Peptides against a protein of PDB entry 3ESW. Designs and how they scored, part 239

Target 1, 322 residues: chain A of PDB entry 3ESW
Amino acid sequence: NNIDFDSIAKMLLIKYKDFILSKFKKAAPVENIRFQNLVHTNQFAQGVLGQSQHLCTVYDNPSWHSIVLETLDLDLIYKNVDKEFAKDGHAEGENIYTDYLVKELLRYFKQDFFKWCNKPDCNHCGQNTSENMTPLGSQGPNGEESKFNCGTVEIYKCNRCGNITRFPRYNDPIKLLETRKGRCGEWCNLFTLILKSFGLDVRYVWNREDHVWCEYFSNFLNRWVHVDSCEQSFDQPYIYSINWNKKMSYCIAFGKDGVVDVSKRYILQNELPRDQIKEEDLKFLCQFITKRLRYSLNDDEIYQLACRDEQEQIELIRGKTQ

## One batch from the design tools (peptide; made by RFdiffusion4, then SolubleMPNN)

Design b2_p27_5_s3 (from b2_p27_5, 7 letters changed)
Fold by OpenDDE base, seed 4:
Structure b2_p27_5_s3 (fold): chain B 322 residues (1-322), chain A 27 residues (1-27)
Amino acid sequence: as target 1 above (322 residues)
Amino acid sequence: SMEEQLLELALKNGLKEEFEKLIEEQK
């Protein structure tokens, strides 16, 4: 009797879907207890939870998306994307267009739109005066700065004119569209919003060792792709560990659909001790938060995302980031 | 195909026993 492998495959896929969906059901009481205990007893877990409450949802603001799209030079962006797509993209199909878009957004953002700010220019002396600025420390925001989700203001004195210049560290990405300057935090914050404004699946990646970047889900590559706006980098997850020789312990990705430990993508060498949380507890935490973020999704959406999760986990284990 | 990838994933994620059972049920 010839085994109908196609029939078996279909039945297996149904069982697999049911199995996957069963994992995303409401958390059992035991899981809730474990989660509560973990968050209350482990500071790192509490930090991941706190970040997830902000980073997973803050960029899903249609009003902000509109403001972004109104602020960017879309004509220039699409002109450049179309130009690059016309050279090489037609052979690869329409899905590659979005990769060209992200690459152009990286270019546009770094070269045309945003500025790195080690030290601010003197408000009195004008442009290119940052060399004359001496840090005096940091303080809380004033009344105006507080309107734009500012937690800290760096204070600088001009060595030339003696005036004080404030560099507020704004967390409001809409304010960053105006200021157009910052460090890795401001860069990643605004760039994450920019990518989201184009309807892209984006995650904010937090590295414990004081760096942040994005991941974009490429439909062409069918995976999460490293994106660093500061570096104008696309699909170069190795740049930190290999090129910078950076020591790292944790990289956590925060997106609307989940929280994922992506450390294996980025920590290729010089791994620091992962002593902030047990590996099993971190895995549980990320899965638990991810499950909560998906509670409102339908079974098909849950299944599709779960398939992406499994593909990503396989990728992370195999180390086959190209 | 996406189906083949999903099948591979299913088999890797503990459905090997279910696959074996399904084969036995078709014998």
Scores: peptide ipSAE 0.044, ipTM 0.740, DockQ to the pose 0.737
Fold by OpenDDE base, seed 2:
Structure b2_p27_5_s3 (fold): chain B 322 residues (1-322), chain A 27 residues (1-27)
Amino acid sequence: as target 1 above (322 residues)
Amino acid sequence: SMEEQLLELALKNGLKEEFEKLIEEQK
């Protein structure tokens, strides 16, 4: 009897879909208890949860997307994308256009739009005076700064004129469209919003060792792609571990559809101890938050995302991004 | 193919027994 493997495959795929969908049903009471206990007893877990509550949803604001698109020089951006696409993109198909767009957005953001601010310029002395600035510490926001989700303000004294300059660390990305300066936090925050404003699937990657970057899902490459606005970097996940020789313990990606431990993509050497949480508990936490984020999605959306998640896990295990 | 990848995923995610059962049912 010739086994119809095609028929078996089809039946197995149906069963697999049902199996996947069953995992995304409402959490069992035992899972809720485990989750509550974990976030109440583990500070790292509480931190991941807190970040997810903000980072997974904050960028899904249509009003912000409109403001971004109205603020950017779209004519310049698309002109440059079209130019690069015309050179090499036609041979690779239409899906590569988005990769060119992201590369141009990286260029535009770093070269034309946003500025790195190690120290602010003196408000009194004007441009290119940051060398004269001495840090005095940090304080809370004033009444004006507090309007723009400012958690802390760095205070600097000018060695030349003696005046105080405030560098508020704004978390409002719309305010960052005005200020157009910051460090890795401000860069990643605004750049994440920019990518989202173009309708891209984007994740915010938090590294415990004081760095942040993005990932976007490339339809051309059919995977999550490393994107660092600070570095104008596209698909270079190795830059931290290899080029910087950075020691790292955790990299967590936050997106509208999930929270994922992406440490394996970025921590290629010089791994720090992962002692903040048990690996099983971190896996459970990320899965639990992801499940909650998907509660309103339909079965087809859940299935597609689950397939993408599994493909990513295979990629991370096989090291295919090297 | 996408189908082959999904099959591989299905087998890895605990559907091996279901696969074996389906094979037995067609015998």
Scores: peptide ipSAE 0.098, ipTM 0.789, DockQ to the pose 0.777
Fold by OpenDDE base, seed 1:
Structure b2_p27_5_s3 (fold): chain B 322 residues (1-322), chain A 27 residues (1-27)
Amino acid sequence: as target 1 above (322 residues)
Amino acid sequence: SMEEQLLELALKNGLKEEFEKLIEEQK
């Protein structure tokens, strides 16, 4: 009697689907207690939860997407994407077009749109005067700056004219469309919104050691792709650990559909002690938040996302991007 | 294939016994 392995495979896949879906059921009372205890007793867990409450949802704003698309030079962007796609993209299929789009957005953002601001120019002396600026420290926002989700303002004195220049650290990405300057925080914040405005699956990656970047889910590559707007970098997760020789402990990705520890993708050497939380507690925390973010999804959506999650975990364990 | 990967994942996630049962049911 020849065993019908195809039939067995189909039945096993059904059982596997049910098994996967069972993991995304409402949390048991014991899991809720564990979660509450963890976020009340562990400061790192509180931080991850707090960030998830903001970063997982803030960029899903249709009004903001419209403002972004109205602000960007879409004609230039698509002209450049079409040009690059016409060279090499047709042989690779239609899904590669989005990779070209993200690469062009990286170019456009860094070269044409946004500016790195180590020190501001003097408001009195004008452009290219940052060399004359001395930091005096930071203070709270004034009444006007407070309208744009500003937590701190860096204060600088001009060595030439003696006037004070304020550099507000705005967290409102719409305000950043106006100011068009900042450091890694402002760059990543606005660029995350830009990518989201094109309907892309995007995560915000927070590194504990004072850097932030994005991940984009490429349908062409069928995986999460490293994207750093500051570096104009696409699919170069090694740049921090290897090129910069940066020491890191945690990289956490925040998206609408989940929170994921992506440290293994980026921390390839010079790993700092991971002493802020137990590994099992961090895993539990990320899974718990992810479950909550998916509570409104149907079984098919949950299953598709869970399959993607498993593929990512395999990738992270193997240390090889697919 | 995606199906092969899912089968591998299923087996790794504790469905080995279910797979064995399904084989025995077809004998």
Scores: peptide ipSAE 0.042, ipTM 0.734, DockQ to the pose 0.811
Fold by OpenDDE base, seed 3:
Structure b2_p27_5_s3 (fold): chain B 322 residues (1-322), chain A 27 residues (1-27)
Amino acid sequence: as target 1 above (322 residues)
Amino acid sequence: SMEEQLLELALKNGLKEEFEKLIEEQK
């Protein structure tokens, strides 16, 4: 009697789908109570929730996507992507094209578009004068700066001319398309929007130890891929722990469809104490927020995303990129 | 195949017993 393994597989997949979908049903009262207690009693949990309320949705703005696409040199970008794809991409299939696009966007952004700003240039002395700038401290935004979601303004005095130069820390990514300068925060903020503007699945990764970067979901690689605009880095999650010898405790990814603790992808050595929250509570928190973000999705979308989540969890446990 | 990967995921997520049951039911 030949066991029909195909039939068994189909039946098992149906049961699995139902099981997965059951996890995404409306939260039970006990889960809501646990969530409320956690965010009210744990500052780290409150911070993660607050970040999720902004980072999970802010980049899903079609008007911003249009402005980005109108601002970038798309002809140059696609010319370069097409050139690289024509060399190697045809053998790998059409899905690899997006990886080439992200790599070109990294190049374009760092080399042609955006600038690192440790200190601003002097407004009076002009370009390449940042070395002459002395920090005087930070202050609140003025009336003009406040229009662009500015939380703080760094103040610098020129040692040469004595004039004051303001460096507003803008959080409005559209303003960053104009200013074209910043630190890791501004870089990651605008680059996340840029990637989203091309219709890509993107997450914003927050590291507790003062760095931020992106993840892109590669259909070719069938996984989340590390992307750091500051470093022009693609699929190099080890750069922080290994190359920089950076000590880290938490890396949290924020996307439209979920919040995920991705610490295991990036913290390969020099792990700092994870003492801000219980591991079980952090896992619960991320799952709970993720569940809320998916409330409007249909069963097929929920199932597809859940399968992706499981694949990612397996990857993170194995410590190997699939 | 994608189906094989999903099946593997299903088995890893606690459906091994269900799989074994389905095999026994077809015997």
Scores: peptide ipSAE 0.036, ipTM 0.699, DockQ to the pose 0.793

Design b2_p27_5_s4 (from b2_p27_5, 10 letters changed)
Fold by OpenDDE base, seed 2:
Structure b2_p27_5_s4 (fold): chain B 322 residues (1-322), chain A 27 residues (1-27)
Amino acid sequence: as target 1 above (322 residues)
Amino acid sequence: SEEDFLVELALSNGLEEEFKKLIEEQL
């Protein structure tokens, strides 16, 4: 009796699809209770939820995408991408072109577009005067700064002229297209929007130990790829743990389709205690939020995303991120 | 193949018993 393994495989995949879809049905009352209790009793869980409510949706703004594309030098970007793609000479198809695009966007953003701001230049003395700036502390935004989702303004005094310079920490990425300066928060915020504006699947990665970066889903590599705009880094998840010898406890990725604990991708050594939440509760929280984000998706979309999620989990367990 | 990967994925997600049943039904 020749077992038709192809037929069995097809039948199994039907059952698997049904199984996956069943997980994304409306949450049971017990799950809702568990979720509510968790976010009300655990500050870390509340923080993750709060971040998800913003980061998972804020970048899905077509108006912002248009403004970004109108602001960037697209001719330069595509010229450079085409040039680098032509050098590799390999007809690896359209999928690898997107990786070249992301690499060029990293270059363009860091080299041509955005500036790192440890201290602002003095508004009175002009360019290259940041060395003369002394921090006086932080305060709330004024009426103008408040228009651009500003939570905090850093205040600096010029040692040369004595004038005060304000460095507002804007959270409005459209304002960042104008100011073109910031630290890791502003860099990651605007760069996430830039990647989204090209129609890419992007996640915002929050590290508890005061760093943030992106992940991009590469169709060529068929996985989530580390992308750090500050470092002009593509597919180097090890840079924090290994190169910086950074100690870390949590890395959480926020995307339109889900929230994922990606700590295993980035925390390769010097792991700090994960004492903010129980591991099971964090897993539950991320899954619960992900489920909610997918409530409006059709069965095929849910299935495809679930397959991607499982592939990522396998990758994270096997350590195959070379 | 993509199919092989999905089969492995299904098995890893607790469908091993379903796979066994499907084999048994074809025997």
Scores: peptide ipSAE 0.304, ipTM 0.891, DockQ to the pose 0.753
Fold by OpenDDE base, seed 4:
Structure b2_p27_5_s4 (fold): chain B 322 residues (1-322), chain A 27 residues (1-27)
Amino acid sequence: as target 1 above (322 residues)
Amino acid sequence: SEEDFLVELALSNGLEEEFKKLIEEQL
């Protein structure tokens, strides 16, 4: 009796789809209670929830996407993408083109568009005067700065002219299109929006140890790809643990479709104690938030995302970058 | 193939017994 394995596979996949969809049904009352208790009793959980409420949705703003696309030198960007794409002998229409786009956006952003700001230049003395700036501390935003979601303003005095320069830490990415300077927070914030503006699947990755970056879902590689705008880095998740020898405890990715603990992708050595939350509770929390983010999706979308999630989990466990 | 991957994924997610049953039903 020739077993029709193709038929069996199809039937199994139907059952699998049903199984997956069953997990994404509305949370049971017990899960809601667990969630509420967790976020009320665990500060780290509350923090993850708070971040998810912002980071998972803030970049899905079509108006912002339009402003970004109007602000960037798209002619230059696409010229460079096309050049590099053609150089490597790829045919038009290949999924790999998007990887070239992201790589060019990294280049463009770091080299042509945005600036790292350890200390601001003196507003009076002009460009390249940051060396003359002495930090005086931080304060709250003024009335103008408050319009652009500013939580903190760093204050500097110029040693040359004695004038005060304010460095507002803006969280409004549209304001960052104007200021075009910042640290890892501003870089990642605006770059996340830039990637989103090109219609890409992007996650914001928060590291507890004071760094942030992006992940982009490459259709060519069929996985989440590390993207760090500060480092002009594409698919180099090891840079923090290996190159920087950075000690880290948590890396959490925030996207429109989910919240994922991606620590295993980035924490390859020198792991700090993960003592902020129980592993089981963190897993539950991320799954619970992810489930909520997907409530409006249809069954096919839920299934496709769930398959992607499982692929990612396998990747994270096996440590094999395909 | 994508199908092969999904089958493996299904099996890894606890559908191994269902797979066995499906095979048995075709025997």
Scores: peptide ipSAE 0.297, ipTM 0.885, DockQ to the pose 0.786
Fold by OpenDDE base, seed 5:
Structure b2_p27_5_s4 (fold): chain B 322 residues (1-322), chain A 27 residues (1-27)
Amino acid sequence: as target 1 above (322 residues)
Amino acid sequence: SEEDFLVELALSNGLEEEFKKLIEEQL
């Protein structure tokens, strides 16, 4: 009797879909209790929850997307993307066009649009005067700065003219379209919004050891891709651990559809102690938040996302064995 | 194929016993 493997495969996939959908039903009372206890007793868990409440939803703003698209030089961007696609894209298929777009956005953002600000220029002396600036410390925002989600303001004194220059650390990405300067936080914040404005699937990656970057889901590569606007980097997750020799403990990705521990993608050597939370509790926390973010999705959307999640987990496991 | 990948994914997620049962039902 020849086993019909095609029929078996179809039946197995139906059972798999039902199994996956069962995991995304409303949380059991015991899971809710575990979640509440975890976020009330563990500071790291509370921090992850707090970040998820902001980072998972803030960039899904259609009005902000319109402002971004009106601000960028779209003619230049698409001209460059079309040029690169015409060279190599026809051989690779239509899905590679989005990878070219992200690469051009990285180039455009770093080279043409945004600036790194270690120290601000003197407001009185003008451009290229940052070398004359001495830090005096940080203070809270004034009434004007507070309008743009500013948590802190760095204060500098000019050694040449003696005037004070304020460098507000804005968290409003629309304000950053105006100021066009900052450090890794401002870069990642605005660049995440830019990618979202093109309709891309994007995650914000928080590293506990004072760095942040993005991930983009490439339909061409069929996986999450490392994207760092500060470094103009595409698909180079090794740059922190290997090139910088950075020591790290946690990398957490925040997106509209989930929260994921992506530490295995980026922490390749010199791992710091993961002592902030139990591994099983972190896994539970990320899964619980992810489940909550997907409550409004239909069965087909839940299934597709779950398949993508499992593929990512397999990728993260295999990467450690190479 | 995409179908083959999804089957492998299903098996990796603990549906190996379900797969065995489906084979047994066809024997």
Scores: peptide ipSAE 0.273, ipTM 0.880, DockQ to the pose 0.708
Fold by OpenDDE base, seed 3:
Structure b2_p27_5_s4 (fold): chain B 322 residues (1-322), chain A 27 residues (1-27)
Amino acid sequence: as target 1 above (322 residues)
Amino acid sequence: SEEDFLVELALSNGLEEEFKKLIEEQL
């Protein structure tokens, strides 16, 4: 009796789809109560919720995407992508083209477009004068700076000329297209928008220990890929724990379709205590927010994203065992 | 195959008993 394994597989997958879809139905009253209690009693949970309300949606702005694409040297970018893609003779298929695009965007952004700013140059003395700048502290934004979602302004005095230079910490990524300078926050903020402007699936990764980066979903690799614009890094999640010997406790990814604890991808050694929230509560929180973000999606979209989520969870488990 | 992977996912999510039942029904 030849068991038709193909038929069995199809029937099992139907049941699996129904099972998955059942998890994404409207939250039960008990889940809502648990969520409300968690975000009101746990500061870390409240922070994750607050971040999700901004980071999960802010980059899905078509008007911003247009401004980005009009600002970048697209001719140069695509010329370089086409050149690198042509070397491989298309043997890997069309999906690899997007990986080449992201790699070129990393190169272009770091080498041609954006600048690291530890200290600003003196407005009076000109370029390459940051070494002469002494920090005086931080202030609130002035009337002009406040127009661009500026939370704080760092104040510097030039040791050479004595003049004051302001370094506004802008959170408006469109303003960053003009200023073209910043630290990890500004780099990641604008680069996340840039990647989104090309229609890519992108997450913003927040690390509790004062770093931020991106993840891109590669259709070629069929997984989330680490992307750090500051480091011009593609698929090097180990750079923080291993290369920098950085101590970390939490890495949380924020995207339009979900919030995910990705700590297992990046915290390979030197793990700090995870004492800000119970692990079960963090898992619940991320799942609950993710569920809410998907309420408007159809069953097929929900199923596809859920399959992707499970694949990622398997990857994260296996990665710790390797 | 993509189908094999999805089957593995289904099994990993606790559908092993359902899979066994489906096999038994074809026998």
Scores: peptide ipSAE 0.283, ipTM 0.875, DockQ to the pose 0.685

